# Ledger of designs, part 176: peptides against a protein of PDB entry 2Q3Z

Target 1, 272 residues: chain A of PDB entry 2Q3Z
Amino acid sequence: YVLTQQGFIYQGSAKFIKNIPWNFGQFEDGILDICLILLDVNPKFLKNAGRDCSRRSSPVYVGRVVSGMVNCNDDQGVLLGRWDNNYGDGVSPMSWIGSVDILRRWKNHGCQRVKYGQCWVFAAVACTVLRCLGIPTRVVTNYNSAHDQNSNLLIEYFRNEFGEIQGDKSEMIWNFHCWVESWMTRPDLQPGYEGWQALDPTPQEKSEGTYCCGPVPVRAIKEGDLSTKYDAPFVFAEVNADVVDWIQQDDGSVHKSINRSLIVGLKISTKS
Target 2, 254 residues: chain A of PDB entry 2Q3Z as posed
Amino acid sequence: YVLTQQGFIYQGSAKFIKNIPWNFGQFQDGILDICLILLDVNPKFLKNAGRDCSRRSSPVYVGRVGSGMVNCNDDQGVLLGRWDNNYGDGVSPMSWIGSVDILRRWKNHGCQRVKYGQCWVFAAVACTVLRCLGIPTRVVTNYNSAHDSNLLIEYFRNSEMIWNFHCWVESWMTRPDLQPGYEGWQALDPTPQEKSEGTYCCGPVPVRAIKEGDLSTKYDAPFVFAEVNADVVDWIQKSINRSLIVGLKISTKS

## One batch from the design tools (peptide; made by RFdiffusion4, then SolubleMPNN)

Design b2_p26_2_s4 (from b2_p26_2, 15 letters changed)
Fold by OpenDDE base, seed 2:
Structure b2_p26_2_s4 (fold): chain B 272 residues (1-272), chain A 26 residues (1-26)
Amino acid sequence: as target 1 above (272 residues)
Amino acid sequence: KKTTHKLVFTASPDLKKTVLERVEEE
């Protein structure tokens, strides 16, 4: 999980699992320096360098910083997310084949955000950075396994007044989501929460004012301990998402109907 | 009844927004 520079990122759907080859490249020339720059431009360092540096021995702290810095939200982070298929002013998220090019572009352009990323790109870059910093990390893909296998995270169906699904919104729904899991001890928690910790660098929700997520013990999520820092409720929701039905009325008003259908996710992690 | 957190993703062209909803489940 630290030494492997080549791997696969799982994509697609639960029914049709796809993988893409990915060069993590954590040991390639200059990548460590870039990872250190990433730490040195983080908001916590800029606010108080001494305090930030004193905490870099903690994989919990570093993991949280990296989760925030892989996305460019709220900071000089690496990647700008985009999901509208309009990538003409950058690089399509689907075009990336490794983290090295992304990180080099970021550095070479004065730590300007790289266009563009999506979940697997964010996860892969985070994986590279964390591995580079000596934190065992793997990319995790969660597939949505709704009855139609659309999403664990959120299936939004627009229904008319008759309950009929309006249009194919499947493309608007994430069929999968990627994040990372890092192996670390959790001295800040009760015993037993050491091991794999979920971190999500895809900007989704703010945690303590920054678009970051985790680390949260995978065990805590499995056991339903939502009080466990960091961001247990959010990560729990990522793996236990509900389908939300939106009922659109003739007047254009949209009403939210919560369908209590249990969607079970298929989680696949990288083996290397 | 157990209160669970559910993640709702709102499709956005620029950024996926998530909404955490608390749902009471058995």
Scores: peptide ipSAE 0.010, ipTM 0.400, DockQ to the pose 0.052; fails the geometry check
Fold by OpenDDE base, seed 1:
Structure b2_p26_2_s4 (fold): chain B 272 residues (1-272), chain A 26 residues (1-26)
Amino acid sequence: as target 1 above (272 residues)
Amino acid sequence: KKTTHKLVFTASPDLKKTVLERVEEE
């Protein structure tokens, strides 16, 4: 989880699992320096360098910073997300073969956002950075299935007559989603929540004003303890949520179309 | 005429795309 530089990222669907080779390259020349730059350009450092640096001994703090800085939302982060298949002014997310090229591009262009990423790219870069910083980390792929009705959280979609989602597109249903899990103690929580912590660098929801997510104990998610910081409800919803599709009629009336529960179809983690 | 809406999920490599089909009944 720290030493492995080469790996695979799982994609596709639960029924059709595919993988891509990925060079994490956390020990390649200059990568550590880039990871340190990433920390030094984070909003918390810019606001109060001394306070930020004093907290870098906490993997909880660092993980949260990295989850925010891997995306370029709100800051000088690494990657710009794009999902509309229009990648002509950058690099297709599907074209990346490793984190090293992305990180080097980011640094070499003065910490300018790299175009483009999607969930697995965000996750992979986060994994590289966290590993480089000595935090055991793996990429996780979750394949969702919509079958059951037993989730505590609702994701609501409003659709027009063309099936287009109205409103904030942050609540998207993915065929699969990737994030990272990092191993750490949680002295900031009650005992028993040490171990794997979920972090999601894909910009989806704001947490405390920044597009970041986690760390949240995987155990808490498994047990349905949504009271645990950080962002337990969101992460829980990524794996277990009721999906409600609403149809807006021409008269402005809203009708419930579908009520589905998203459950974890399959979870695959990268191995050391 | 009664309009019925059917949501169809289209598989995508990354995102579930949906199409709303409108069925008009006499």
Scores: peptide ipSAE 0.007, ipTM 0.391, DockQ to the pose 0.080
Fold by OpenDDE base, seed 5:
Structure b2_p26_2_s4 (fold): chain B 272 residues (1-272), chain A 26 residues (1-26)
Amino acid sequence: as target 1 above (272 residues)
Amino acid sequence: KKTTHKLVFTASPDLKKTVLERVEEE
C-alpha cells in the first residue's frame, strides 16, 4: 500500500465493474517535494508553521490536511472539481491517467488549482500524496447498489466549485464514489479503532469549516459508532441509505409507506 | 404493480444522507 506505483482504479457499477490503469507515481522525481509543498501551503501552516510542523508526525493530522488540500476549496489545493461536462478550459477528469502529471501541473503553475477532477481523481491524488508521506493508503470504490439490485442510479446534489448551494439542484447521476483508506493507529480514540481509516478528498461537505473528510475508523462505520471523529456520520451515509418506500397513485401523488435504513454500497479496494 | 428504485444523495451541513426511494405503482 506504499510501494506500488502502478495500479488500477475501479469504476463502473456493481454489476459492471470496470477499472482504469493509474500511475500513482509516489516515488517519481520531484513528487515528494511537491507533497511537502502541499503541506507547506496548507491553511494550518500559514496560520502557525511551528504548530503545523510539530503535528506532521501524526498520520491522523496529516491525513486530514491532505484530505483538505487535494481539493482547492477553501485553500490553494490541487484540484478543482467539475461535473457539468464543460471541460474546455482545462482537462477532462476522464483524461487523467496518473497523479504525477496533476501534481506537477499544480506545482509548475504556482500551486494554482488544476482543472478538473472528479471523485476518482481526487482519491487517486490523495492516495499518491499519502503514500509519498509514508502512510499506507488504498483507493476505495463504493458502488451504489439498491438492496434488491434493481437500481444503480444515485442522484447527488453537489455544491458548486465554490461550495455554494446552487438554487437549481444539479442532478448528478452517480454509479460509484471513490475515496481513500489509510492505515494508522488512533491514539486519539478508544482502543480498537486502529487500522484502516476512511478519508474523502472530494469536496462534498464541510468538516469544521473546511472541505475535508476523516480520518474515521472503518471499524466505527461498520459498527455504526457515529460518535467517532472525524466525520463518522457523513462517511456512514456514503455507505448506507435510508430507504423510503413510496406508493404512487394514479393521480401521480406519491405517499410514503415505509422508512428503513440499509447498507446499499459494494466496496472494492485497490490491491497492493 | 411497478416498482422503481432511486438513490438520492441529499447534502446537509452536518450529514450527507443517502435516500433510496422505492416507488410502487398500483
Scores: peptide ipSAE 0.009, ipTM 0.440, DockQ to the pose 0.148; fails the geometry check
Fold by OpenDDE base, seed 3:
Structure b2_p26_2_s4 (fold): chain B 272 residues (1-272), chain A 26 residues (1-26)
Amino acid sequence: as target 1 above (272 residues)
Amino acid sequence: KKTTHKLVFTASPDLKKTVLERVEEE
């Protein structure tokens, strides 16, 4: 994963999987320097440079910093997210074909936020940065992902008789969502949680006061260990949902119907 | 009778799966 500069990002829907070519370009000239600048402008470095630098040997620490710095929320991060189709004052998220141009633009404009990104752009840039820093990383696409804003593991939608979602969408179900998985040891956790760790650079929820997510062991998510640092409940809610229809009959009886038509959590990782 | 359809994602008792429940409430 560290050595691959060209790859594909999976998009589309669970029924119609698409991919786009992406240039990660982690070994292109100047990209490593930009990644180091990214570390040097992070809030923890600005607060205490010596402490921040002493912790950069930890992929857990670095992964969490990168997750926060790829988005421009709370800091001088790389990308500004936008989803309203109004991209006239920047670059459409759909126009990007690689991480290199984004990172160069960020640096060349004095570490000003680049307009604009969406989930796959955030994930791809994070993947590039983490690979540059020697952390094996892949982009992951999960179809029909849920965003739990309340971190309560409950995503509630009210639908009218026509199946239309009513009310303020405090929670979102994406047709797909992208994040990254990085390979690292977890000496801060119990044995057995080494391996792939989920990190999400898309600004969705605050973790310890910053828009970042992870690292959390993929194993912990699979096993349902929601106490595991970091942000296990949030990531769990994104990846693991079965759809069950409960139909209340006139007699008050509730029948459980498994709706197999709604596949939530189809996960695809980049092979490259 | 207003039929309200509520979709609820709940964690399964074993925490291995979340369940999206559609509750039709009268």
Scores: peptide ipSAE 0.014, ipTM 0.409, DockQ to the pose 0.152; fails the geometry check

Design b2_p26_3_s1 (from b2_p26_3, 13 letters changed)
Fold by OpenDDE base, seed 5:
Structure b2_p26_3_s1 (fold): chain B 272 residues (1-272), chain A 26 residues (1-26)
Amino acid sequence: as target 1 above (272 residues)
Amino acid sequence: KRVIVLKDYRNNSNLILTEDGSYVEK
């Protein structure tokens, strides 16, 4: 999980799983230096360099910083996300074949955000950075991945009496979503939560005011311990959210669908 | 059967997901 430089990222759908080759390239020339620059331009360093540096021995701290810095939201992060198929002024997210080119572009352009990324690109770059920093990390793909926006562990859809989706609901289920899992101890938690920790660098929701996510113990998610920092409810929802369909009548009344709840989430962790 | 809409990350399109997990493009 640290030594492998080439691997695969799973994509597609639950029924039609696909993969793409990816060059993580954590040992390529200059990549470690770029990762260190990433740490040196993070908001916490800029606020208090001494404190930030003193905490870099903690993979928990570093993981959280990296999850925030891989996206350019709120800081001088690496990638700008875009999902509207308008990529003419940059590079299509689908065009990337590795993390190295992205990181080099970022550094060579004065830490200016690279256009563009989507979930697997964010995850892959995060994986590279974390591996460079000595943290065992793997990319994870979750099919039928929920994005809970209002922290209620529900994905809610509104339909009219004809079954048509009403409004522009921001809460969605993605065909797939990628993030990373990193191996670390959790001295900041109760005993037993060491092991794989989920981190999500795709800017989906703010955590403590910053677009970052995790680390949260995979065990906590599995056991439903939503009190566990960081961001357990959000990550839990990605893999376990309940889907609720509402039927709205002309009089404004809404009724919950009696149909079976759809179970979201099919997580695949890579071996490399 | 229960049908929901999935967002296609790559294509900026919606997929109709059926209860059994099959889908079609919207």
Scores: peptide ipSAE 0.047, ipTM 0.710, DockQ to the pose 0.058
Fold by OpenDDE base, seed 3:
Structure b2_p26_3_s1 (fold): chain B 272 residues (1-272), chain A 26 residues (1-26)
Amino acid sequence: as target 1 above (272 residues)
Amino acid sequence: KRVIVLKDYRNNSNLILTEDGSYVEK
């Protein structure tokens, strides 16, 4: 997970799983230096360099910083996300085949955001950076991945009495979503939460005011410990959210129903 | 039939998931 430079990223859908080859390239020339630059331009460093540097021995701290810095939201981060198929002024997210070119472009253009990324691109770049910094990391794909925006662990749909969806809902379920898992100890938590930690660099929700996510112990997610920092409820919802239908009857009454047609979350971890 | 709306990241499109688990583009 630190030494492997080439691998695969899983995509597609739960029933039609696909993969693409990806060059993480963490040992290619200059990549480590770029990762260090990434740390040196993070908001915490700019606020207090000494304090930031003193905390870089903590993979928990570094992981959270990297999660925030891989996206360009809130800072001089690496990638700008775009999902509207309008990529003419940059590079299509689907065109990338590795992290190296992305990181080099970012650095060579004065740490200007690279256009464009989507979830697997964010995850792959984060994976490269974390590996460069000595943190064992793998890309994870979650099919039927929920995006809970109101922290209630539910994806809610409003329906009429005939089951037709009414109005627009901001909360969505993605066909697939990618993030990373990093191996680290968690001295900041109670014993037993060492191991794989989920980190999500795709800008979805703010955590403590910044578009970042994690680290949160995978064990905490599996056990349903939503009090565990960081961002346990959000990550839990990605893989375990319940789909709720609010069915409005003609008489104005509302019926709550759990939709069992969809199983949220089918996680696959890479071996390389 | 009750359906679920999924979103495709890459295409910014909505998919309809039917009760039998099939996907239809919205």
Scores: peptide ipSAE 0.128, ipTM 0.725, DockQ to the pose 0.045
Fold by OpenDDE base, seed 4:
Structure b2_p26_3_s1 (fold): chain B 272 residues (1-272), chain A 26 residues (1-26)
Amino acid sequence: as target 1 above (272 residues)
Amino acid sequence: KRVIVLKDYRNNSNLILTEDGSYVEK
């Protein structure tokens, strides 16, 4: 997980799984230096360099920093997300074939955000950075991945009488979503939560005021321990959320349909 | 069958997922 520089990222849908090749390139020339720059421009370093540096021995701390810095939200991070198919002023997320070019562009342009990324790009760059920093990391794809916006473990759709989704009010399930899992001990938690930890660098929800996510023990998610830091409810919802359909009729009446954990979540962890 | 709306992450389009696991672009 640290040594492999080339791999695949799973995409597509649950029934039609696809993959793309990806060059993580964590050992290519200059990449480690760029990863160190990433740490040196993070908000915590800028606020208190000594404190930040003293905590860099913790993969928990570093993982959380990296999850925040891979996206450019709230900081001088690497990637700007975009999902509207208007990529003419940058690079289409679909055109990237590796992390190296992204990181080099970021650094070479004075740590200016790179346009553009989506989930697998965020995840792949995070994977590269974490591997560079000596943290075993893999990209994970979750099909039918829920985005819980209000931490209630529900995905709520609002529809009109014609079944049309009210997008402004509705939460979403992605056909697929990517994040990373990193192997680390969790001395900050009760015993037994060492192992794979989920981290999500795609800017979806804020955690403690920053667009970052994790690390949270995969075990905690499997066991439903939602009290476990960091961001257990959000990650849990990505793979386990119940779906609620709210249908508003022309007379103003609202009907509810609930699907309990039947649709959301099919996680595939890469082997490299 | 209950219909679930999925969003295609890559192209911002909506998909319909039926309970049998079939996908249809909306």
Scores: peptide ipSAE 0.148, ipTM 0.759, DockQ to the pose 0.058
Fold by OpenDDE base, seed 1:
Structure b2_p26_3_s1 (fold): chain B 272 residues (1-272), chain A 26 residues (1-26)
Amino acid sequence: as target 1 above (272 residues)
Amino acid sequence: KRVIVLKDYRNNSNLILTEDGSYVEK
């Protein structure tokens, strides 16, 4: 989880699992220096360098910072996400084969956002950075991954009386989504939550005003402890959200359809 | 038939989840 520089990232769908090779390259020349630059340009450092540096001994703190800095939302982060298949002014997310090129491009262009990333790219870069900083980290893929937008632990689909999905009003489930898990103690929590912590660098929802997610104990998610910081409800929903199918009538009333339940979440953790 | 829309992360397309768990492009 720290020593391996080459690995695989799982993609595809629950029925058709695929993988791609990925060069994490955490020990390649200059990569550690780039990771340190990433820390030195984060908003917390810019606001109060002394306070930020004093907290870098905490993998909880560092993990949260990295989660926010891998995406360029809110800061001078590494990657700009794009999902509309218009990548002509950058690099297609599908073309990346490793984290090293991305990080080098970011640094060499004055810490300007690299175009473009999607979930596995965000996760892979985060994995590289965290490993560089001595935090055991692995990429995780979750199939049928929910994106809860209103914090109700439900994925709600709305249909009209004709059965047509009202896409603009419906929440989304990804065929797959990637994030990272990092091994750390949690002195900020009650005993028992040490171990793997989920961190999600893909900009999906804001956490305390910043596009970041976690760390949250994997154990807390498994046990349904949604009070656990950080972002337990969101991560829980990614893997456990219930899907509700609503039918909206002309009078504005809605009723729940009685249909098969979609099972959200099939998580695969990598060893490298 | 229940229609569940899944977002294809890579292809910017919507997938329809079929009863057998397969995906069909919308």
Scores: peptide ipSAE 0.124, ipTM 0.738, DockQ to the pose 0.058

Design b2_p26_3_s2 (from b2_p26_3, 15 letters changed)
Fold by OpenDDE base, seed 5:
Structure b2_p26_3_s2 (fold): chain B 272 residues (1-272), chain A 26 residues (1-26)
Amino acid sequence: as target 1 above (272 residues)
Amino acid sequence: ERIVVLKDYRNNKDLILTSSGYYVVE
């Protein structure tokens, strides 16, 4: 989980799993330096360098910083996300084949955001950075992953009497979503939560004012301990949420239908 | 108090969501 530089990222759908080769390249020339630059331009360092540096021995702290810095939201982060298929002014997310080129571009252009990324790109870059910093990390793919923006663990759709979806589809289930899991102890938590920790660098929801997510113990998610920091409810919702259909009639009446037929959350962890 | 019952399909568990937090149904 630290030494492997070449690997695969799983994509596609639950029924049709695909993978792409990916060069993580955490030991390639200059990559460590770039990772250190990433730390040195993070908002916490800019606010208080001494405090930030003193905490860099904590994988919990570093993991959270990295999850925020891999995306360019709120800071001088690495990647700009885009999902509308308009990539003419940058590089299509589907074109990337490794983290090294992305990181080098970021650094060489004065830490300007690289266009563009989607979930697997964010995850892969995060994986490279964390591995480079000595934190065992793997990319995780979850199929039928939910995006819960209101923290109710429900994906809600409003439909008219004809079954047509109304309003903005802000809550959705992706065919797949990628994030990372890192191995670390959790001295900040009760005993027993050491091990794999979920981190999500894709900018989805703000955590404590920043687009970041985790670390949260995988065990906590598994056991339903959603009070565990960081961001347990959000991560839980990514892997397990109910779908609620709201049907609005012409008279303004609303009917609720809970759809339990949709299988949410098929997670695949990689060893490379 | 509002109570919502959630199904954890992955682990075959039931969860209770309340204003006070999340609880596993034993």
Scores: peptide ipSAE 0.014, ipTM 0.512, DockQ to the pose 0.097
Fold by OpenDDE base, seed 1:
Structure b2_p26_3_s2 (fold): chain B 272 residues (1-272), chain A 26 residues (1-26)
Amino acid sequence: as target 1 above (272 residues)
Amino acid sequence: ERIVVLKDYRNNKDLILTSSGYYVVE
């Protein structure tokens, strides 16, 4: 998971799994330098360079920094996300074929945000950067993935008496979502949580004031240990949230509608 | 035809991906 430069990103649906070829290119000329620039422009470095540099020996620290810097939210990050099909002033997320072009564009334009990315683009770039920095990393795809804003493990839709959805809720279910898993020890946690750690560079929710997510042990998610840092409830909800429809009455009372059995979360990755 | 072995973490199963779809390995 460090040496392979060409791979695939899995997309589609649970019934019809698709993949696209992707050039991660972590060993191509200049990519390491770009990754180092990414670290040197992160907010923590700008705040206290000495402290930031002293912590770069920790994959936990570096992983969290990279998760935040792959998106351009709150910093000089790499990619701007867009999902409304208006890509005329940039590059469509569906047009990218590798991380190298994205990273080079970012660097060559003075670390200005690259337009545009979606989940698999964010994940793929994060994977390239982490591999380049010597952290074993893979892209994972989860089908029917949930975005839980309030971390209550429920995706809630409110309807009026006519069954119409009320409001513009940020909580939603993606047809698929991509993030990365990185292999590392977790000396900051109790024993047993070493191994694959989930990191999500797609800007969805703030963690400690920054749009970043993880690292959180995959084991913790599997076992339902939601107290584990970082961001265990959010990641857990991405792979195992319930969908609840609520009906709001005129008097303001809310009652649960008939349970919709929706399969949420089919997470897959390459085994080899 | 490209064959890829995948891991389904939710169900703890292996999947074989082909051009025609995926198959669960029991």
Scores: peptide ipSAE 0.015, ipTM 0.450, DockQ to the pose 0.019
Fold by OpenDDE base, seed 4:
Structure b2_p26_3_s2 (fold): chain B 272 residues (1-272), chain A 26 residues (1-26)
Amino acid sequence: as target 1 above (272 residues)
Amino acid sequence: ERIVVLKDYRNNKDLILTSSGYYVVE
């Protein structure tokens, strides 16, 4: 989880699992230096360098910083997300084969955002950075992953009588979503929450004003302890949310249908 | 019905967790 530079990222769907080879390259020349630059341009460092540096011994702190800095939202982060299939002015997210080229491009262009990334790209870059910094990290793929914005553990869609989605709801169910899990102790929490911690660098929701997510103990998610920092309710919803369809009839009446046949939250982690 | 008060760290709000979902407190 630290030493492996080559791996696979799982994609596709729950029924049709695919993978792509990925070069994490955490030990390639100059990559560690780039990771340190990433830390040195983060908003917390710019605000108070001494305080930021004093906290870099904490994988909890560093993990949260990296989660925020891998995306370019709110800061000089690495990647700009795009999902509309218009990638002509950059690189298609589907064309990347490793983290090294992305990080080098970011640094070589004066820490300007790299175009473009999607979830597995964000996750893979985060994985590289965290590994460079000595934090055991793996990429996780969750199939039929929910993006819950209101923390009600429901993904709700409104449909007409013909099954067509009405309105533009921001809540989404991805065919798959990727994030990372990092191994660390949690001295900031009650005993028992050491181990794998979920971090999500894909910009989805703000956490304390910044597009970042985690770290949150995987154990807390499994046990349903949603009071645990950071962002337990959000991560829990990603893996446990139910799908609810609201069907609006011509007369304005609304009927609720819960899709129990849909597999939500099938999670697969990288083997190494 | 199980009712548990939790904190939403993203939104800095208290939540009531029930068997039917989450509800924001104030």
Scores: peptide ipSAE 0.012, ipTM 0.422, DockQ to the pose 0.073; fails the geometry check
Fold by OpenDDE base, seed 3:
Structure b2_p26_3_s2 (fold): chain B 272 residues (1-272), chain A 26 residues (1-26)
Amino acid sequence: as target 1 above (272 residues)
Amino acid sequence: ERIVVLKDYRNNKDLILTSSGYYVVE
């Protein structure tokens, strides 16, 4: 999970699984230096370099930083996400074949955001960076098993009595989603939560003010321990449960309405 | 406040997720 430079990213749907070859290239020339630059431009470093550097021995800390820095939200991160099929002013997310070109472009343009990425691109770049930094990491693809095979993983608002959502609604709908899992100990948690940790670099929700996610023990998610840091409830939502809409009536009463399932039917990791 | 309600069918619990945290519905 550290040494492998070539691999596959799984895409498609649970019924129609596809994969693309991907060059992670963590050992290619200059990539390590770029990863170090990534750390050196993170907000925590800019705020207090000494403190940031002192914490880089912790894979928990580094993993969280990387999850935030792979996306350009809130910082000088690597990738700008786009899902509206308007990629003319950049590179289509579907065109990438490896992490190396993305990272080199980012660095060569003064750490300016690279256009564009989607979930598998974010995950793949994060995987490269984490591997480069010595953290065993794999890309994970989860396929939605809902009837429509689409899911909105973002937080929504209440619905009124007419079924209308009260507030902003995310338009992000996926048949699949990709993130990464990294192997690390968790001395900051109770015993037993060492092992695979989920990290999601795709910007979806803010965690402690930054678009980042994890690390959270995969075990915690499986066992339903949503109190475990970081971001267990969010990651849990990505892999489980029916979405229930709360409908508020004029009299103040609240009614539950099952909307859709977010059950993930199949989980596949990249080959090592 | 942005929210989503999850039905945890495994544990037979409802969870309310918000931008500021989560709550278990008893």
Scores: peptide ipSAE 0.015, ipTM 0.402, DockQ to the pose 0.180

